# Designs tried in a protein design run: peptides against a protein of PDB entry 6O8C. Part 109

Target 1, 262 residues: chain A of PDB entry 6O8C
Amino acid sequence: VGLRYEKISLPKIHPRYDLDGDASMAKAVTGVVCYACRTASTLLLYQELMRKGVRWLVELVKDDYNETVHKKTEVVITLDFCIRNIEKTVKVYEKLMKVNLEAAELGEISDIHTKLLRLSSSQGTIESSLQDISSRLSPGGLLADTWAHQEGTHPRDRNVEKLQVLLNCITEIYYQFKKDKAERRLAYNEEQIHKFDKQKLYYHATKAMSHFSEECVRKYEAFKDKSEEWMRKMLHLRKQLLSLTNQCFDIEEEVSKYQDYT

## One batch from the design tools (peptide; made by RFdiffusion4, then SolubleMPNN)

Design b2_p19_1_s4 (from b2_p19_1, 9 letters changed)
Fold by OpenDDE base, seed 2:
Structure b2_p19_1_s4 (fold): chain B 262 residues (1-262), chain A 19 residues (1-19)
Amino acid sequence: as target 1 above (262 residues)
Amino acid sequence: SEIEEEYKKWLKEMEEAEK
């Protein structure tokens, strides 16, 4: 679950010269852009933490994979050993049958051999599944974590710093507008400066909100969506590995029943 | 006015910075 944030918008900026209204507007704009800065920072932090989590999960799954491969290998060795021993026994009994010696046990041993061969075939399926998992976890695979480095916002983008610069400009104008309001009336030149500062404020505010929406929020949402999809796939993969491990244990247990015949 | 000229200059600087 990603971070929740509120949709923000700039207040309406009226073109009319009004010292009281302009001060109030500037205050509101300052608040909105301040919120954008804080939100951008929080979204960035979240993404950085998620990237760490992704890396951790990849390593965890790789460890699970290696353990499963190891277990599979052990079972294959045990199974092959049992098969070879049973095959030797079958050959001995076949020779005895050729000389008309009673070998009532040949049927039982043959059945065991058939069962072991079936188990061996199932190991082939497990191997294929492990190979598939390995390919998916590879750097070019479907479960590669390259997206985590590409998607979203990064500290190197300096989005928070850029927004902070704009906020500083806006705040400065706001403080001036507070002073202007306190003067009640401005001289002609001061009035013109006020009007131009209002335009500057609008420019900075619009730039800040555009940057926030397009470079912070949009990219964050894309990152979030990709992370959720990737996470679901990884969890499924872990379940698959567990299933394969359990299959290996089941085979090992079944083989152990026939060890007395080898 | 001098103030208008300064504002125009500022606008040009901002436009150039966006390129």
Scores: peptide ipSAE 0.093, ipTM 0.689, DockQ to the pose 0.045
Fold by OpenDDE base, seed 4:
Structure b2_p19_1_s4 (fold): chain B 262 residues (1-262), chain A 19 residues (1-19)
Amino acid sequence: as target 1 above (262 residues)
Amino acid sequence: SEIEEEYKKWLKEMEEAEK
């Protein structure tokens, strides 16, 4: 998952004064920096969309968690009720036995009681698991989405705008170099201006590419890596929740078998 | 030359803008 982009580099800038070569070079530089601008914009958009997706997924998982907790609670209530009723029944039969009354069903009821207690213990494990999940989803937890706000590039960084400014400067020089080329020969002063503009172009281009690489691409890659890691963990957590839900259903089904004795 | 002075001025402006 992620956007594919080409790794770009600036063309070689020759120090030699050559109107044709300089125009061609400037054109190439303009193209490269233009690509950087567009790519930076695309990378930013992708990250913003991903951040929205992250928030959405967090809410979805929280909903799943709440549903699981609700189901668990229902099962606990049912189970506790069943246990209480069975315990009352056991007590009655025990009293009957004390007065030498036959209680052939006591063994069966006692076995059911034991099974229910085991189920109750399993509910404790489910509760612990849910608490762990809650902790992980809580602020500061292992699955917190704070990274989404910290990693990557943001609109507030104004990277695209900064690159666009540099692109504008480069483009202006390129257009001038096209004109210079058309003149075939420049007067001394114009030649000197051309040479300085070439240095300016180099300055802007290198600045643009450095900014693109260090502030856009690198940060994007970090964001991408973090997002992938986080996503895997979230998906795993969802599977855990599903497993817990299924366990609750299984317990509920088993308890229902004993409700006839209550 | 006047052109060199203008270039130096530009460089200075760029440096200041980066601060």
Scores: peptide ipSAE 0.099, ipTM 0.693, DockQ to the pose 0.043
Fold by OpenDDE base, seed 5:
Structure b2_p19_1_s4 (fold): chain B 262 residues (1-262), chain A 19 residues (1-19)
Amino acid sequence: as target 1 above (262 residues)
Amino acid sequence: SEIEEEYKKWLKEMEEAEK
């Protein structure tokens, strides 16, 4: 579950000159942009933590893969050994049949041989599956973690710092508007400055909100979506590995039943 | 007015910074 944040919007900025209203508006804008800064920082932190988690999970799955490969290799060796022994036994019995040995025993051994060969064929499927998994985990594969470095926001983007600069500008204007309000009436030149500062406030606020929405929130959402998709795929992959491991154990168990005949 | 000119200058600076 991703971080919850409130959708924020700038208050309506009225074009009318009103010292009380402008001070109140500026206060509200300051609050909104301040929230944006804090939210951007939180979203960044979340993504950085998730990137660490992704790296951790990749290593975990690689370990699982290696264990599965090891088990598969062990089973292949055991199975091949068993097949070779059974084949030797079959040859001996075939020679003995020339001397009138019971066909029933040879039939049983031959059946075992056939079963073992079938098991050996299944190993090919397991190998193919493991190769597929390996390819998916490899660089450039479908489950590569390269997206975690590409998607979302990064400290190097300096989004929080950029927003903070804008917030500082806005805050400065807000404090001036508080002073203007206290004066109750401004001289003509001061009034003009106030009006222009209001335009500056609007500019900074709009820029801040656009940056927040487009460079912070949007990218975060993209990262979140990608991470969720990737996580689902990784979980599925782990299940596949577990299934393959279990298949190896099943084959090993079956082979063990025939070892007494070798 | 002088104030208007300063504002215009500021606007130009902001526009240039966005390019």
Scores: peptide ipSAE 0.100, ipTM 0.695, DockQ to the pose 0.047
Fold by OpenDDE base, seed 1:
Structure b2_p19_1_s4 (fold): chain B 262 residues (1-262), chain A 19 residues (1-19)
Amino acid sequence: as target 1 above (262 residues)
Amino acid sequence: SEIEEEYKKWLKEMEEAEK
């Protein structure tokens, strides 16, 4: 799950002055840091895409919620209407029974009334569930998407740019070391410069890798984990909404069976 | 597009995990 990337590490940097070795080392370092830059970029883009997805899903679920609420309301109205009609019918039959008419029909209607009242009671449970869902989706709720803006890496962090700057410095030193290698031997001053540049290369490389690991990879992993957890919860929530909707349809269907008695 | 595909893959995995 999530983007896969290769674990990278810097090659060993030998302290000894060696034009051939230093050039080779610098080349390897350049490659590693270059990979880090690219990886950081892809990780960032992935997170940005995920943030868009999160926002989209939130809106989708809100729409689902509203539809469910609407359906629930419709069913409540229909059910209440049916109950009222049945109650009127019950009263009529009760009056007729006083005139020594058969009570069989009254019994049947009374049973229907009882069933409808039970269905009405179940609406309370649905309402409670919807309220719970609403609370979870509300700002500050358990399914709030605030984490998406806080966790992970962001363009404003300028991680890729920072790494690129370091890469540029490293690359420059690498090309110089390539030239130095071609010279086979350096004068004292140039040798000293080479040694200093090697130290700079080490500094830039370690800084780059530290930044990559701590500010890019680690934060990405945290974001990924959080997003996965949140996504599972949201998908489950959608299923809950669907279930509630289906319950409303079931109630509506049941009520329709009794409308002929009204 | 590669990142988008990875996202889609991830989404699919999440959907499957929720079943």
Scores: peptide ipSAE 0.022, ipTM 0.549, DockQ to the pose 0.011

Design b2_p19_2_s1 (from b2_p19_2, 7 letters changed)
Fold by OpenDDE base, seed 4:
Structure b2_p19_2_s1 (fold): chain B 262 residues (1-262), chain A 19 residues (1-19)
Amino acid sequence: as target 1 above (262 residues)
Amino acid sequence: MEKIEKEYKEFEKEMEEAE
C-alpha cells in the first residue's frame, strides 16, 4: 500500500559555459524539480487522506468495542440470573434429598450448575481480553493514532510551497537561458550574468532536491511504514473483537438451554 | 563583475571536484 513514485535525480551540470548545453540542462532541471513539486503535493495529499482513514478506523473499532462490551454485559446479567435460580433450585432439592427424594433431578441440576459456573469463569477471560483491548486503544496505548499526527509530512510544513519557490527561480533562469541561446552570442557582461545564474540554478536545484528527498520522501516513507504496521494491528484487533462477540453469543445460546430449569 | 567572476570560478571548481 502506498503511492509509487519514480526516483529522480538532477542531470549532470557541466561547469563549462555553453549556451546550448546550459539551456538544455536548465530545461531538464526544471522538469525534475517540477516533478518533485507535484510528487510532494501528491504524497502530502495521500498522507492527509490516510490520516482521515486512520481516524475513521479508530472510531469504527471503538464502536465495535462498545458493542462487544454491551453484549458481554447482557450475557453476564443473564448468566448470573440463571446461576442464582439454579442455586435456589439446588437448595430445594438438597432439602428433598434429606427424605431420599428427587436424587436424579438433583444430579442433573448440579451438573447444570457446574456448567454455568464454568461459563461464568469464561466470562472472566473475555473481560480480561476486553480490558487488554481497551488499554491498547486508550491514549498512549499500543494502538493509539498519535503517530499519524507525528509521522510524515503536514501542510504546516509548507514543503510544496518551498519547493514551488525554488521551482519558480529555476524556471526563470531557464527562460533566460532560452533567450541567451537564441542570441547565439552574449556580450561580456551578459555572459557573466549567465554564468552567475547557472550557479544560482545549481544551488536552487540542489536545495530543492535535498528538501524533496529529506523532508518529503523520507518522511513519507516513514509514515507509510508506520501506517502499514498500525493497520495490520488494528485489523487484527478488530478480528479479536469479533471473536469475543461470537463467544458471547455462544455462551448466551448455551445459557438459554438451561433457562427452562430456572 | 569581478565578484561574479570569482563566484563562478569557485562554482566551477566545486563542480570539478564533485566529478
Scores: peptide ipSAE 0.026, ipTM 0.570, DockQ to the pose 0.099
Fold by OpenDDE base, seed 3:
Structure b2_p19_2_s1 (fold): chain B 262 residues (1-262), chain A 19 residues (1-19)
Amino acid sequence: as target 1 above (262 residues)
Amino acid sequence: MEKIEKEYKEFEKEMEEAE
């Protein structure tokens, strides 16, 4: 869920010289660009917070991975130990069979051995899954967080500061237009300055809105989309790790049933 | 438009306070 912001547009700027209209227009432009500045700042903050969250989640998932690997290793050790003990038992019973004793028991132990070997083979599938997860989390992997550093807007881009400079220029012209309005009539030279300032206002405003749209909003939306996709994949990966952990527990539980024979 | 107007008013207030 991303930040909601209102779509803003510049008011129509009429070329007609009108002190009242120009002051009103300048006020409206100032408001729009001010909103753009604040919105850009908010969007930047959101992205920075999200980047922190991404880093945190990566570490969390790495911890989950390590725990799963640890559990898998524990199960492998336990299983191997159990297999070795059962194999020793089988050898003993095979010797007894030469004396026609314990035939039924040998069959049971042999069946247990076969079951344990099947469990051991399933560890290969778990290992393969863990390797896949590791590769995805590795640098350059499909779940690498490099996108978070590349996509979107960054403080180093100074987008907010650039917009603020333009806003300052616009605001200055607006205040001048308020003064001009109060004069009701301007001398020829002052009128020419007013007209020139109106052109400057238009230039600054269009530059600000273009910068806001192209460098702030567009990049934010791209970042948002990538973050949502990445987050879904990471959550799925966590579920996979949990599943693998549960499989290890299931194997351990099954092995425990045979420990009484060792 | 109401949000833009609100933001403008807040900005105007900040500017007045800074003067």
Scores: peptide ipSAE 0.027, ipTM 0.578, DockQ to the pose 0.030
Fold by OpenDDE base, seed 1:
Structure b2_p19_2_s1 (fold): chain B 262 residues (1-262), chain A 19 residues (1-19)
Amino acid sequence: as target 1 above (262 residues)
Amino acid sequence: MEKIEKEYKEFEKEMEEAE
């Protein structure tokens, strides 16, 4: 679940010269852009943490994979050994049968041999599944984590810093407008400056909000969606690995039942 | 990043207190 944030919008900016209204507007704008800065920072932090989590999970899954492969290999060795021993036993009994010994034991051992061969055949399926998993985890695979470096916002984008600069400009104008309000009336020149500053404030504010929306929020949402999808797939993959491991254990257990016949 | 967020929170607080 990604971070929840409130949708923010700039207050309406009236073109009319009004010292009281302009001060109030500037205050509101400052607040909104301040929130945007903070939110952008939080969103960035979240993404960076998620990237760390992604890397961690990749390594974890790789470890799980290696363990599964190891277990599979162990089972294969054990199974092959058991098969070889049973085959030797079968040969001995076949020789004994020529001397009128009861065929019942040979039949039983032959059945065991057949069962072991079936188990051996199932190893091919496990191997294929492991290969599929390996391919998915490989560079360029379907579960590659390259998206984590491409999607979203990054510290190098300097979005927070850019927004902060704009916020500083806006804040400065706000404080000036607060002073202007206190003066109650401005001389012509100061009035003109106020009007120009109001235009600047509008410019900075719109730029900030545009940047926030397009470069911070939108990219974050894309990253979030991608991360959630990827995480679900990775967790599913881990479950698959566990299933394969369990299958190996099941085979091992089955083989152990026949070890006494060797 | 946490530092930056903290700074912005502090800034917001300062603005609220300055009024």
Scores: peptide ipSAE 0.022, ipTM 0.589, DockQ to the pose 0.029; fails the geometry check
Fold by OpenDDE base, seed 5:
Structure b2_p19_2_s1 (fold): chain B 262 residues (1-262), chain A 19 residues (1-19)
Amino acid sequence: as target 1 above (262 residues)
Amino acid sequence: MEKIEKEYKEFEKEMEEAE
């Protein structure tokens, strides 16, 4: 579940010169941009935490993979050993049949041999599946975590700092507008400065909101979407590994049934 | 971004007209 943030918009700015209204508007703008700064910081922290989680999960899945490979290898060795022993037994019985020994025992052993060979053939499928998983986890694979470093926002982008600079400019104008309001009436030159500062305020606010939306929120949403997709795929992969492990155990169990004949 | 820029341009125009 991603972080919830409120969609923020700038208050309507009226072009009319109004000292009371302008001070109130400036206060509201300051609040909105302040919220944007805090939100951007929170979104960044969330992404950094998620990146740590991604790295952790990759290592966990690699461990699962290695365990599965180990188990598969163990089963292959056991199965091959069993096959070799059964083959030796078959050869002995074939020699004995030349001396009129019961065909029934040879038939049973031959059937076991056939079953073991089938099990051995299934190992190829497990191997191919493991290779596929390995390829997907490898650098450049479909489940590589390179996206976590590419997508989203990073501390190096300095988005929070950039927004803070704009917030400082806005806050300065807000404080001036509070003073202007207290004067109740401005001289002509001061009025012109006030009007100009109002334009600057709008410019800074617009720039801040654009930066917040395009460089913070949009990139965060992209990161979030990628992370969710990747997480689903990783969970599926873990299930596949578990399935392969279980198949290995099943084969081992079947082989154990025939060990008494070896 | 385009919407915000458009709004800003409109605001600038209104400010100029209000002077």
Scores: peptide ipSAE 0.028, ipTM 0.541, DockQ to the pose 0.712

Design b2_p19_2_s2 (from b2_p19_2, 9 letters changed)
Fold by OpenDDE base, seed 3:
Structure b2_p19_2_s2 (fold): chain B 262 residues (1-262), chain A 19 residues (1-19)
Amino acid sequence: as target 1 above (262 residues)
Amino acid sequence: MEKIEKEYKEFEEEMEKAE
């Protein structure tokens, strides 16, 4: 869910000399560019906040990963211990079998041993999954957050400041046009200045809107799209980690059933 | 357009205060 902003466009600028019309036009242009400046600032802020969120989420997922690895390690140790104990028991019963005793018990223990070995083999799948997750989270991996530093707009780009400079120029011309309107008629030289300023206004306005669209809005949208995709992948990864953790618990529970035989 | 007008008015008020 991204920030919603209104699509803005510059008013039509008529080439005719009209003091009333020019003042009104300049007012409208000032309003539009002002909105662009504020919007650009808001979009920048959103991206900066999102970057912080991304970093936070990466750390959270790394913690989840470490917890899963820890649990897996615990289960491996427990399972290996149980297997070793069962193997010792099997050897004892095999000796007893030479005396034709405990045949039924040996069969049961042997079956348990086989089950434990199967559980041990499943650890390989968990390990492989963890390795895959680790690779995805590693620098240069598919879930690396490098995009957050590359995509979008950054404070160092000074887009808001650049727009503000243009807005200041536009605003100055607008105030002059208000004065010109109040004079009702201008001397020839003042009229020529007014016409020239109108051209400047147009230039600044178009430059501002182009900059806003190309350097602020477009880059923001690209950042937004990448962030949404990345976020979905990260959430999925967290679910995978949870699944792996649950698998470890399931194995541990099953092993606990056989601990009475060790 | 209403939002743009509002933003403009706010800006104008800020400019008037700065003068």
Scores: peptide ipSAE 0.025, ipTM 0.585, DockQ to the pose 0.030
Fold by OpenDDE base, seed 4:
Structure b2_p19_2_s2 (fold): chain B 262 residues (1-262), chain A 19 residues (1-19)
Amino acid sequence: as target 1 above (262 residues)
Amino acid sequence: MEKIEKEYKEFEEEMEKAE
């Protein structure tokens, strides 16, 4: 998952004064830096969209968690009620046993009681699992989304704007080089200016590419990697929640079988 | 070269101020 972009590099800049070559070079540089600007913008947009997606997913999983907790609570109430009723029944039958009556029924009820107690114990495990999930989702937890705000590039970094400024400078020089080319020959002073501008072009271009690679691409890749890792963990957690929910349903179904004895 | 470097530095400073 992630945006595909082409690795770009600056063309070779020859030190030799050549009006035709310099114009061609400048055109190529302009194209490369233009691509960098567009790519940086696209990468930024992608990250912003992903951040929205992350927030959405967090809320979704929290909702799932709350639903699971709610279901668990319902089951616990039902189970506890059933246990209490069975315990009352056991006491009644124990009294009857004093006169040697209802021995078979007492055995059955006692077995049910034992099963219910086991189910109650399993609820403790579910509770522990839910607590673990809660801790992971909590601020500072392993599945916190704080990374989404820390990693990658942000609009506040103004990377696109910075690159655009450099692109503008480069483009201006390119247009001048086109004019210079059209003149076929420059006067001495204009030639010196051309050479100077060529050096400026080099600096602007190298700065742009460095900025693009280090501040845009690298950070994007870090964001991408982190997002993929986080997403896998979140999906796994969601699956765990579903499993816990199903366990609650299973317990509820089992308890329902014994409600007739209460 | 020094002049170009100076101009480049000035450009960087201007960019920083625009932030």
Scores: peptide ipSAE 0.024, ipTM 0.540, DockQ to the pose 0.041
Fold by OpenDDE base, seed 5:
Structure b2_p19_2_s2 (fold): chain B 262 residues (1-262), chain A 19 residues (1-19)
Amino acid sequence: as target 1 above (262 residues)
Amino acid sequence: MEKIEKEYKEFEEEMEKAE
């Protein structure tokens, strides 16, 4: 579940010169941009935490993979050993049949041999599946975590700092507008400065909101979407590994049934 | 963003008219 943030918009700015209205507007703008700064910081922290989680999960899945490979290898060795023993037994019985020994026992052993060979063939499928998983987890694979480093926002982008600079400019104008309001009436030159500062305020605010939307929110959403997709794929992969492990156990169990014949 | 830019341009135009 991603962080919830409120969609923020700048208040409507009226072009009319109004000391009371302008002070109120400036206060509201300051609040909105302040919220943007805090939100940007929170979104950044969330992404950094998620990146740590991604790295952790990758290592966990790699461990699962290695365990599965180990189990598969163990089963292959056991199965091959069992096959070799059964083959030796078959050869002995074939020699004995030349001396009129019961065909029934040879038939049973031959059937076991056939079953074991089938099990051995299934190992190829498990191996191919493991190779596929390995390829997907490898650098450049479909489940590589490179996206976590590429997508989203990073501390190096200095988005929060950039927004803070704009917020400082806006806040300064707001404080001036509070003073202007207290004067109730400005001289002509001061009025012109006020009007100019109002334009600057709007410019800074617009720049801040654009930066917040395009460089913070949009990138965060992209990161979030990719992270969710990747997480789903990783969970599926873990299930696949579990399935392969279970298949290995099943084969081992079947082989154990025939060990008494070896 | 396009909306904000549009609003800004409109605001600038109105401010110029108010001068």
Scores: peptide ipSAE 0.041, ipTM 0.567, DockQ to the pose 0.601; fails the geometry check
Fold by OpenDDE base, seed 1:
Structure b2_p19_2_s2 (fold): chain B 262 residues (1-262), chain A 19 residues (1-19)
Amino acid sequence: as target 1 above (262 residues)
Amino acid sequence: MEKIEKEYKEFEEEMEKAE
């Protein structure tokens, strides 16, 4: 589950010159952009943590894969050994049958041989599944983690810093507007400066919010969606590996039942 | 969200103190 954030919007900026209103507006704008800065920072941090998590999970799954492969190999060796021994036993009994020994034991051993061969055939399916998993985990595979480096926001984008610069400009204007309000009335020149500063404030604010929405929020959401999808797939993959491991154990257990006949 | 809200509130409080 990704981080939830509140949708923020700029207050309405009235074009009319009003010292009280402008100060209040500037205060509100400062608050909104400040929230955007903090949010952007939090979203960035989340993504960075998720990237670490992605890398960790990849390694974990690779380890799981290797363990499964190892177990599969062990079972194959054991199974092959058992098959060879049973085949030798079958040959011995076939020779004995020529001397009028009861065919019942040979029948049982032959059945065991058939069962072992069936188990051996099932190994092909396990191998195919492992190969599929390997292909998915490989570079360029369907579960590659390249998206984690491409999607979302990154520290190198300097989004937080850019927003902070804009916030600083806005804050400065806000403090000036607070002073202007305290003066109650401005001379013509100061009034003109106030009006220009109001325009600047608007510019900075809109730029900040646009940047926040387009470069922070949107990209974060894309990253979040992609990460969730990828994580689900990876977890499913782990379950598949576990299933394959269990199948190997089942085969091993079955083979162990026949070891006494060798 | 809660963390962000907290930070925002802290900022507001700081601004109020500066007033």
Scores: peptide ipSAE 0.024, ipTM 0.572, DockQ to the pose 0.031

